Peptides against a protein of PDB entry 3EFO. Designs and how they scored, part 60

Target 1, 262 residues: chain A of PDB entry 3EFO
Amino acid sequence: SQLADLYKSCETDALINFFAKSAFKAVLHQPLKVIREILVNQTAHMLACYRKNCASPSAASQLILPDSMKVLPVYMNCLLKNCVLLSRPEISTDERAYQRQLVMTMGVADSQLFFYPQLLPIHTLDVKSTMLPAAVRCSESRLSEEGIFLLANGLHMFLWLGVSSPPELIQGIFNVPSFAHINTDMTLLPEVGNPYSQQLRMIMGIIQQKRPYSMKLTIVKQREQPEMVFRQFLVEDKGLYGGSSYVDFLCCVHKEICQLLN

## One batch from the design tools (peptide)

Design b1_p26_1_s2 (made by RFdiffusion4, then SolubleMPNN; from b1_p26_1, 11 letters changed)
Fold by OpenDDE base, seed 4:
Structure b1_p26_1_s2 (fold): chain B 262 residues (1-262), chain A 26 residues (1-26)
Amino acid sequence: as target 1 above (262 residues)
Amino acid sequence: SEFMEELKREVDELLKELAERLEELE
């Protein structure tokens, strides 16, 4: 049907950009709670309409989504958890305002990355390869105490180090003998000059090159207080200040869809 | 519950697709 074709042609990245800008505009004249509720409702309604008009009957536990919208709930949850829509004590008013302004002018590609960061397991880097490591899901469950991860969302860049990060990698990146010696006040990686360091810097450069904004680097040690800021970028996890995990959000949306259809 | 487990399986599938898409955009 024509309607089905319309849904199939709808791109998630464009949708999330639209929803983000709409919501961020609404922040000026509506309570955040209301905005979040509207977004959830809109998401559920849209998906319910698709199921009703375009999908074959399925089990109650099945969430029917066209290919183009399969990841919509993921991004929507990210949007809902953004500091502009969900106030966080660790985020200043100025920072929130700044992010709001940025998103209002972001293109589709930028907003997509902004809401769902790129998380790269750099401890698995092949120094002989020019390929970026495969991104992992933005969840603590995908981190490893033995791992080192680079996170970027177009505005911020984090280098997260597990408490059991390999000393050789620490040496390679920071030119220090151990995890304890890493200075987290640094905003730049040292020019160590070994292949691993060079590869990491290259990767960081590639990531930065694709973005219009200069990303400040933050070094994060696992189990230190600054890690809490980093964890806020693990958008699939439950937030500290009211943000739901992706699974919880999906359950919520699913229930709403069922209510709309039944 | 069985319902939740099935939902989780679907979530996992969707997230796999997300990962693939993100990889393509890199």
Scores: peptide ipSAE 0.026, ipTM 0.593, DockQ to the pose 0.069
Fold by OpenDDE base, seed 1:
Structure b1_p26_1_s2 (fold): chain B 262 residues (1-262), chain A 26 residues (1-26)
Amino acid sequence: as target 1 above (262 residues)
Amino acid sequence: SEFMEELKREVDELLKELAERLEELE
């Protein structure tokens, strides 16, 4: 229907930018709990409105969303889990204040990447191609012990290495013989000079060039302590401090939608 | 807060506009 097409044309990234700035402004005057409740309610109402006006009657158990809105709950959950709206012990007050200020000035593209990072399987790189590998969902379930992944959110960049990552790739990237020899204290990749190393550096450069902020590189080994920090950027997973997984959040929103429509 | 109320109002208005546009297309 024409109405359905209208909803499809609604850009989720613009909405998230709006919600983020509004919520982050409200932090100064409203309790975090209230802000989170409002965001959840707004999400449910928006989706309920779509179903009411655009969707044919269906079973209550079915969540029908247009393609353009399917990602809305994902981003909304990311917003709700952000350290500005959900306090985490490992995040300092200064860091929260810094992130709040940054988001308040971010454009649509920047905020989108900030809330939902880009996760790239670089172990699949074709050294003959200049194209970036296809990003995967930001979840631990998409990682592999045999893989190497690059994560970037516009502020931070992580290179995650599985415990069983290919030695030839490790040699190519770090010029060391094995996973155990990788120095995680480095913030810059060595200039090894082989095609794979050059390709990776180029990809990192492309990612950096598209962003207004300089991203520090953090090398992360699977199952080491610093991986815990990395996992916080896997935004679709369940958080350690009250943040829901995307699936759980979607279920919650669905229930609320049903309550609104019935 | 007044800010949150304003935000809610803006969202509601957007939803209302969308609903109206959808009705016009039907």
Scores: peptide ipSAE 0.017, ipTM 0.455, DockQ to the pose 0.026; fails the geometry check
Fold by OpenDDE base, seed 5:
Structure b1_p26_1_s2 (fold): chain B 262 residues (1-262), chain A 26 residues (1-26)
Amino acid sequence: as target 1 above (262 residues)
Amino acid sequence: SEFMEELKREVDELLKELAERLEELE
C-alpha cells in the first residue's frame, strides 16, 4: 500500500532527529508535560495508523512496527528522558539550555548517538585487534563490578570502573596499584605506554574522530557520587526523577495504541 | 503475566535491531 511504502521510506534516526528538534523548539512556548504528552501521542498515532492500514491482525500482546520504525520507541523514550524535556535537579538550567541548543543543530547521526550512547566493555579488549568491542545495551544490568566500560554520547565520555575491576587493567590504564588509588579528578588518561593503554587511547581517539565536538573525559568509580551522573546516561533504565524504563515506556505506548484502535 | 513476558521478548528484539542500526552509523 501507499502507506506501507511511506513507512518503508522513513528512517528512525531521521524521525528522532525531527521529533527532538520539534520538541526542543516547543520548549520555548509549551509546558514540558504537554510536550511529552504530544510526543507519546504522536508515536502512538503513527504506530496505530500503521497497524490499522498496513499490518495484518496479530496477537494483542504484539506491537506491530514497520521495519523502518522498529526501534523508534527506544529512541523516543530516550528523548523523553532527556534533561531538556525532563527536568532533573542535578542538571543546571545552563546545562539544559546548552544541550538544547546543541541538539537544535545536530545532524541525524549526531542526534542518534546523543540520545542513545555507545557503551563499550573495554575490559574485553584484545590488544592485538584494532576492532572496537561490541557495544552493549545502555543499562546498569549490562555493567559488571569486575568490568571497565567506556560510554560516549558525542558530548561526554565516561570511563566507568567496577569496584572489582582487574588490578592489572587498572595498572595498565592508570599506572596505580589498585582501584582505591585512581584519581577521578583527572580528565586525561596517563600515557602509560603499555599495549593496553595504547589500545584504549586509540579507541577513544577513534570515537572522538567521528564527532564534531571534543568530548570531556570523566573517570567514574562505581559506588562513588559521580556515578549518579553516569547512570543518567544509561537510558534504558528507569530514571530517578520521572523517567521510565524502556519496558515501562513500551507498555505505555502499547496501551495507548490499543485505546486508539478501540 | 504472560503478556508482560511477551512484551519483554519484543523489547529484546527491538534492542537487537537497535544494535544493528547503531553499527550502520559507525
Scores: peptide ipSAE 0.026, ipTM 0.590, DockQ to the pose 0.069
Fold by OpenDDE base, seed 3:
Structure b1_p26_1_s2 (fold): chain B 262 residues (1-262), chain A 26 residues (1-26)
Amino acid sequence: as target 1 above (262 residues)
Amino acid sequence: SEFMEELKREVDELLKELAERLEELE
């Protein structure tokens, strides 16, 4: 049907960009609570409409999404948890305003990366390979105390170090003997010159190459205070300041869809 | 519940799709 074709033609990345800009513009004129409610409602209605008009009947336990919008709830939850729509005490008014303005000018690709960061397990790097490691879900459950992860969202870059990170990797990256010796005040990795260091630098370069803004690097040690900032970029997790986990959000949306269709 | 388990499975599938899309943008 024409309607089904319309839904199939919709691209999630474009929709998220649109919703983000619309919401961020609305911040100037409407309460945050109202904006968040509208976004959730729009998501539910859109998916409910598709289910009603384009999908075959299914059990209540089945969430039906068009292929083009399958990941819409993922990004929508990220949008709802953004500091522009969900205020955080550690984020200044100026910083929030700055992020709002940045998003208002972002293209589709940039906004996707901004709302859902790339998280790479760099501890699994093969120095003989030029391929980037596969990204993992932005959740603490995907981190490992023995691992080292690189996170980037187009504006910020974090290198997260588990408390039990391999000493050989620590030596390779920082040229220090252990985790305890790493200086987290540095914003640049040392040029150690070994293959692992070179590979990591290459990866960082690739990530930076396609982005319009230079990402500042922040070194984060697990269980240290600055890790709290890093955790805020794990967008699938429950937020410290009222943001839902992705699973919780999806459940909420699903329930609302069911209510709309009953 | 069975409902929640099914939903979780669907979430996983959606997230797999997300990963593919992110790779395309890179």
Scores: peptide ipSAE 0.024, ipTM 0.573, DockQ to the pose 0.069; fails the geometry check

Design b1_p26_1_s3 (made by RFdiffusion4, then SolubleMPNN; from b1_p26_1, 13 letters changed)
Fold by OpenDDE base, seed 4:
Structure b1_p26_1_s3 (fold): chain B 262 residues (1-262), chain A 26 residues (1-26)
Amino acid sequence: as target 1 above (262 residues)
Amino acid sequence: SSFRAELEKEVDELLAELAKKREELA
């Protein structure tokens, strides 16, 4: 059907860009609560419409998403959890204003990366491969104490190290003997010169490529205080400032869809 | 992109989690 074709042609990244800019424009003249409600409703309506008009009959308990919009809910949740749409006192007005202005000028590729960071398990790097490792979900559940992860959102880059990170990798990256010796105040990786270090630097370069801003690197040790900042970028988890986990959000959306269809 | 493909694959897991949660609440 024509409608089905429309949904197939929709790109989630473009939609998120549109919704983000629309919402961030609306914050100037609409209450945040209203904006959030609109976003949720729009998401539910779009998905409900698809289910009603494009999908075969299925059990009410099933959530049917078009392929092109399959990840829309997760991105929408990220948008809803952005500080611009939150009125928490812990978030400064300046920070909200700053992020608002940034997003208002972002292209499609930039905004999707901004809202849903790329999280890479670099401890699994193949030094012989030029390909990026497969990204993992932005959730604490996908981290491992034995792992090292690189997170990038187009503005910031974090290198997260588990407390049980392999000493050989630590040595390879930082040229120090152990986790305890890693200096988290550094914003640049040392040029150690081994294949792993070179590969990591290459990966970082690839991530930085075609980004309008130079991403600042932050080294994060698991269980240290600065990890809290890093956790804010694990966007699928429950937000520090009251945002829902993705699972909870998905449940909410599902309920609304069911209400629309019944 | 590989990123999108990976996310789409992982969404299946999330849907499974959703299903489980619904069952727990039923």
Scores: peptide ipSAE 0.026, ipTM 0.592, DockQ to the pose 0.557
Fold by OpenDDE base, seed 2:
Structure b1_p26_1_s3 (fold): chain B 262 residues (1-262), chain A 26 residues (1-26)
Amino acid sequence: as target 1 above (262 residues)
Amino acid sequence: SSFRAELEKEVDELLAELAKKREELA
């Protein structure tokens, strides 16, 4: 059908860019609560319309998503949890205003990375490979106390270290003997010169490449206070200030879809 | 494109989790 073809032509990345800019524009004239409700409703309506008009009849318990919009809910949840739409006490008004303006000028590729960060398991690096390691989901469940992870969203870069990170990797990256000796105040990695350090620096360079802004590096130790800031970028998890986990959000959207189809 | 493909795969896992959660709540 013509409608089915329309949905197939929709691109999630473009949609989220559109929704983000639309919502961020509306922030100046409408309450945040209303904006969030509209976004959820729009998501539900779009998906309900697809189910009703484009998909085969299915059980109410099933969530049917078109391929082109398969990841729309995850991005929408990220958008809803952004500090512009979900005000957080630790974020200043100026910072929110700044982020709003940035997003208003972002292209599709930039907004994609901004709302859903890239999380890379650095402890699994193959020094012989020229490819980036496979990204993992932005969730605490994907972290390991024995692991080292690099997170980037186009504006910020974090290097997270588990409390049980291998000493050999710590020495390779920081040229210190142990986790306790890592200085988290540093914003640049030392040039240690070993293959692992070189590979990590290369990866960081690749991530920084083609980004419009220079990402400041923040080193984060597990169980230290700055880790709380890092965890806010694990966008699939439940937020500290009212944001839902992705699974909870999906349940919410599914419920609304069912209501619309009744 | 590679990032999107990876994310889509992960969404499949999440959908499975959703299904499990629904069953637990029933």
Scores: peptide ipSAE 0.026, ipTM 0.601, DockQ to the pose 0.544; fails the geometry check
Fold by OpenDDE base, seed 5:
Structure b1_p26_1_s3 (fold): chain B 262 residues (1-262), chain A 26 residues (1-26)
Amino acid sequence: as target 1 above (262 residues)
Amino acid sequence: SSFRAELEKEVDELLAELAKKREELA
């Protein structure tokens, strides 16, 4: 009962912030491999404890996550795939240092957004609604060639356009007749003045609100070179430079849990 | 918080995928 209450009260966002800062601090004194192992083990231990002491009886093969921690593994995987911990040669030392320092100063809300970006289907916008569209999972599988998506992680903002994006939306956003006419060098959306444009700008404003940094906007066309950068923020997918997909990570964690419980 | 809640609603899908993958690996 007491343990169950503890897990119910657990704030995943706070945990991720803690783990991130702890790990990034440890980078200076511990091998990356050790840090990654510790993070995985900690995740497994927490979940194993829940499984053992709090969860209803179920088959050992079933991964059971407490409601309050359901998203912990995905965040943990994102942390593990961060350039600071992966240390891939494709990423400069400066970039790793930069991200490390950024995270070390981030609050809970900032780190949450940083590790798991908000991906919004802009093509589904209701211009009459003041509400943000429901976010989709950060995976390529959630994108559509016919869709337009806004991704934000607190530092960067991307407007991704499918190759088959509706011309009327393109016209509404960019005031150009087609996908081919979109200038991806733009860092600001034009003030077209129609309801759709205004709504999009409002959404962008809301996302930017209370963020410590001004997010740079990048326009991304599907199948163009800049999309590769964008895909790095689809954190549930397999990393470009390593790291597992979320599903693969869950499998890994599950195995660890089983080992702990058997 | 709101975003997290939305994400959590989708976790079941991944869990289903996980289950399928585990079966394939067994």
Scores: peptide ipSAE 0.026, ipTM 0.620, DockQ to the pose 0.492; fails the geometry check
Fold by OpenDDE base, seed 1:
Structure b1_p26_1_s3 (fold): chain B 262 residues (1-262), chain A 26 residues (1-26)
Amino acid sequence: as target 1 above (262 residues)
Amino acid sequence: SSFRAELEKEVDELLAELAKKREELA
């Protein structure tokens, strides 16, 4: 059917870009609560329509998503948790205004990275490989105390170090003997000159390449105060200020879909 | 639940593909 073809051809990245710009424009003349409700309802309606018209009959308890929109709820939750749509005490009015303006000018590639960051396990780097490590989901559950992770969202870059990260990697990256000796005030990695350091710098360069903005590097040690800022970019986790985890959001959407179909 | 596990697996695969796409565009 024509409708089925529409859903099959629909790209989640384009939809999120559209919803983000529409919502951020609406912020100027509608309450945030109303905007969030509209976004949730639109998401539920789209998915309900697919289930009704395009999916095979199934039990009401089953969540059926088209392949092209399987990750739509993930990105939608990220949008709903953005500081422009969800006020946070630590975010100033100026910062919200700045982010709103940035997103209004972002293309599809920029917005997808902005709303769902790239999280890379740096401790698994192969110095002989030209490929980036496989990204992991943006959740604390995917971090390891023994690991080192690089997070980038097109505006910010974080290097997160577990409390038990390998000393040899710390030495390779920072040229210091231990985790305790790492200076978190630095915004540039030292040029140590070993293969691992060079590989990491190359990866950072690749991530920065073709991005419209220069990403500032922040070094983050696990269990230190700056980690709280880093955790805000773990977008699948529950937010501190009213944002749902991905799982909770998915359950909410499922419930709404069921209500629409009954 | 079995459903949750299946969904998570599918999402993981999709995100992996996204990561690959991002790498190709870099």
Scores: peptide ipSAE 0.046, ipTM 0.660, DockQ to the pose 0.036

Design b1_p26_1_s4 (made by RFdiffusion4, then SolubleMPNN; from b1_p26_1, 13 letters changed)
Fold by OpenDDE base, seed 4:
Structure b1_p26_1_s4 (fold): chain B 262 residues (1-262), chain A 26 residues (1-26)
Amino acid sequence: as target 1 above (262 residues)
Amino acid sequence: SSFMEELKEEVDRILAELAERRRREA
């Protein structure tokens, strides 16, 4: 059907960009609570409508989503958890205004990366490979105390180090003997020059490529205070400022879908 | 519910694909 074709052709990346810009425009005229409710309702409505009008009877018990929309809930939750849509005193007005303006000018690709960061397990790097490591989901559950992870969202870059990060990697990256010796005030990695360091720099360079803004590097140690900032970018987790985890959001969306269909 | 589990699994797959796409296109 024409409707089915429409859903199948609709890309989540474009949708989230649209929703983001729409919501960020709306914050000027509508309460945040209302905007959030609208976003949830729209998400549920879209998915419900698809199931109702495009799903075959035989697939009624199955989750039927267009391939291009399957991650919509994930991105929508990320959008809902963005500081622009959160009214928290902990978030400065300037920061919200800044991010709002940035997103309003972002293209589809940039907004995708912005809302769902790339999180890379750096500790697994193959120095002989030209390929980036496979990204992991943006959740603390995917981190390892023994691991080192690079997170990038197009605006910020974080190098997160587990408390039990391998000393050899620490030495390779920072030229210091241990985790405790890492200076987190650094915004640049030292020029160590070994293959691992070079590979990491290469990866960082690749990530930086084609991005309109230079990403400042923040080095984060696990269990130190600055890690809280990093955790905000783990968008699938429960937000520090009241945002839902991805799981909780899915439950919410599911409830809404059921209400629409039943 | 089974639906939620299916959704989670499907999203996991899609996110994995996305990750791979990003990796290849980088």
Scores: peptide ipSAE 0.125, ipTM 0.722, DockQ to the pose 0.066; fails the geometry check
Fold by OpenDDE base, seed 5:
Structure b1_p26_1_s4 (fold): chain B 262 residues (1-262), chain A 26 residues (1-26)
Amino acid sequence: as target 1 above (262 residues)
Amino acid sequence: SSFMEELKEEVDRILAELAERRRREA
């Protein structure tokens, strides 16, 4: 069917860009609650429509999505959890305005990265490889106390260090003897000059490339105060200032889909 | 691209699981 073809050709990242800009424009003249409801409903309707019209009847018990749309809910949840769409006193109006304006000017690739950050396990780096490490899901559950992770969303870059990060890596990156000696006030990595340091810098450079904004590096030590800020970028988790976890959101959307198909 | 593929697969699994859960609850 023509509809099936449409869904198969649909790119989630483009949709999210569209929804984000639409929602952020709507913020100027519609209540946030209404906007959020619309986004949820649209998500449910789109997925329900696909299931109804494109999926085989034999799979009625399962939500079948085209590959390009399978990640739509996760991105939509990220959008819904964005500060622009959250009415929380902890979020300043200036921050909302700033992010709104930013997103309004973002291309598809930029918005994709913005809403769902890239989280890289740096502790697994192969210094001989030119390839980026495989990204992990943006959840605290994917972090390790023994690990070092780099997170980037196009605007911010974080280097998160577990409390049990390998001393050799700490030495390699920061040229300090231990986790306790890491200065989190630094916004630049020292040029230690060893292969690991060089590789990390290269990776950071690659991530920074083709991004319209220079990402300031924030060094985050696990269990220190700045980690709270970092955790806000773990978008699959429950938000500090509201918003559901990805799983909770999926449950919600699935419920809506079922209602629409009943 | 590999990350997105993995994510898609995981999402698919989660959605399938959710569907199954709801089926059992109904």
Scores: peptide ipSAE 0.021, ipTM 0.511, DockQ to the pose 0.655
Fold by OpenDDE base, seed 1:
Structure b1_p26_1_s4 (fold): chain B 262 residues (1-262), chain A 26 residues (1-26)
Amino acid sequence: as target 1 above (262 residues)
Amino acid sequence: SSFMEELKEEVDRILAELAERRRREA
């Protein structure tokens, strides 16, 4: 059917860009709670419509999504958790205004990266490879105390170090003997000159390439205070200001879909 | 539930494909 073809050809990254700009425009005229409700309802209705019109009958306990839209709930949850759509006194008006304007000018690729960052396990780098390591899901559950991770969302870049990061990697990156000696006030990595350091710098350069804004590097040690800020970019986890985890949101959407179809 | 685990695995695959696309576009 024409409808089935539409869903199969639809790209989630384009949809999230549309929803983000629509919502961020609407905040000027509509209450935040109404906007959030609309976004959730739209998501549920779209997915319910697909199931009803494009999928074979199945048990109510099953969630059937087109492949191209399987990550839609992930992005939608990230959008809902954005500071622009949250009415919290802890979030400054300036920050909300700033992010709103940024997203309103973003293309599809930029907004995709902004709402769902790249999280790269750089402790697994192959110095002989020119390819980026495979990204992991943006959740604390994917981090390792023995690992080193690079996170980028087009605006910010974080280098996160586990408390048990390999000393040889620390030496390779920072030219210091241990985790305790790492200076987190640095915004640039030293030019140590070894293959690992060069590879990391290359990766950072690749990530920065074709992005409209220069990403400032923040070095984050596990269990130190700045890690709290870093954790906010682990978008699949529960938000500090009441936002749902991806899993919780998915369950919520599933229930709503079932209600629409029953 | 087994359903949620299966769905998570599927999402992992999709996100992996997204990551690969991002690498190619870089």
Scores: peptide ipSAE 0.180, ipTM 0.750, DockQ to the pose 0.037
Fold by OpenDDE base, seed 3:
Structure b1_p26_1_s4 (fold): chain B 262 residues (1-262), chain A 26 residues (1-26)
Amino acid sequence: as target 1 above (262 residues)
Amino acid sequence: SSFMEELKEEVDRILAELAERRRREA
């Protein structure tokens, strides 16, 4: 059917771009609460419609998602947790306005990266490989105290270091003997010149490629106060300022779908 | 529920595909 074909051909990235721009435009004329409710409602309606018209009969307890839209709730939750739609006290009005304007001009690729960052476990790097490590889910549960992670969203880049990061990697990246000696005020990595340092710099370069904006690097130590800023980019986790975890959001959407189908 | 876990796994797979796409765009 035409409807089934539509859902099968639907691209989640394009939908997120559309929803983001629509919502960010609406911010000028509608209360944030209303916008958030509309987004959740629209998500539920689309998925409910698919279930009714395209999916095989299933129990009400099952959440049936078309393959092309399976990640829609993930990105939708990220959108709902963005500082433009969910005000945060640490974010100035000017910063919110700036981010709003940026998203309004973003293409599909840039917007999806912006809402769901790339989180790379760089402590697993093979210096002999030219391949990037596989990204992990943007959640604290995927971090390791023994690990080092690079996060990028097209605007910001973070290098997160666990409290138990390997000293040899710290030495390789920063040319210092221990975690305690790392200077978090730096915005550029030193050119140490060893294979690991070179590989990391290459990865950072690749991430920066084809991005319209230069990403400033922030060094983050686990359990230090500045880590709180970094944690805001772990978009699948529960937010500090009212944002739901992905799991909670998924449950919410599921409940709403069930209500629509009853 | 087991269903929710299955859905999470599916999301993981899709996100992995997204990651691969990002790598190709680099």
Scores: peptide ipSAE 0.028, ipTM 0.616, DockQ to the pose 0.036

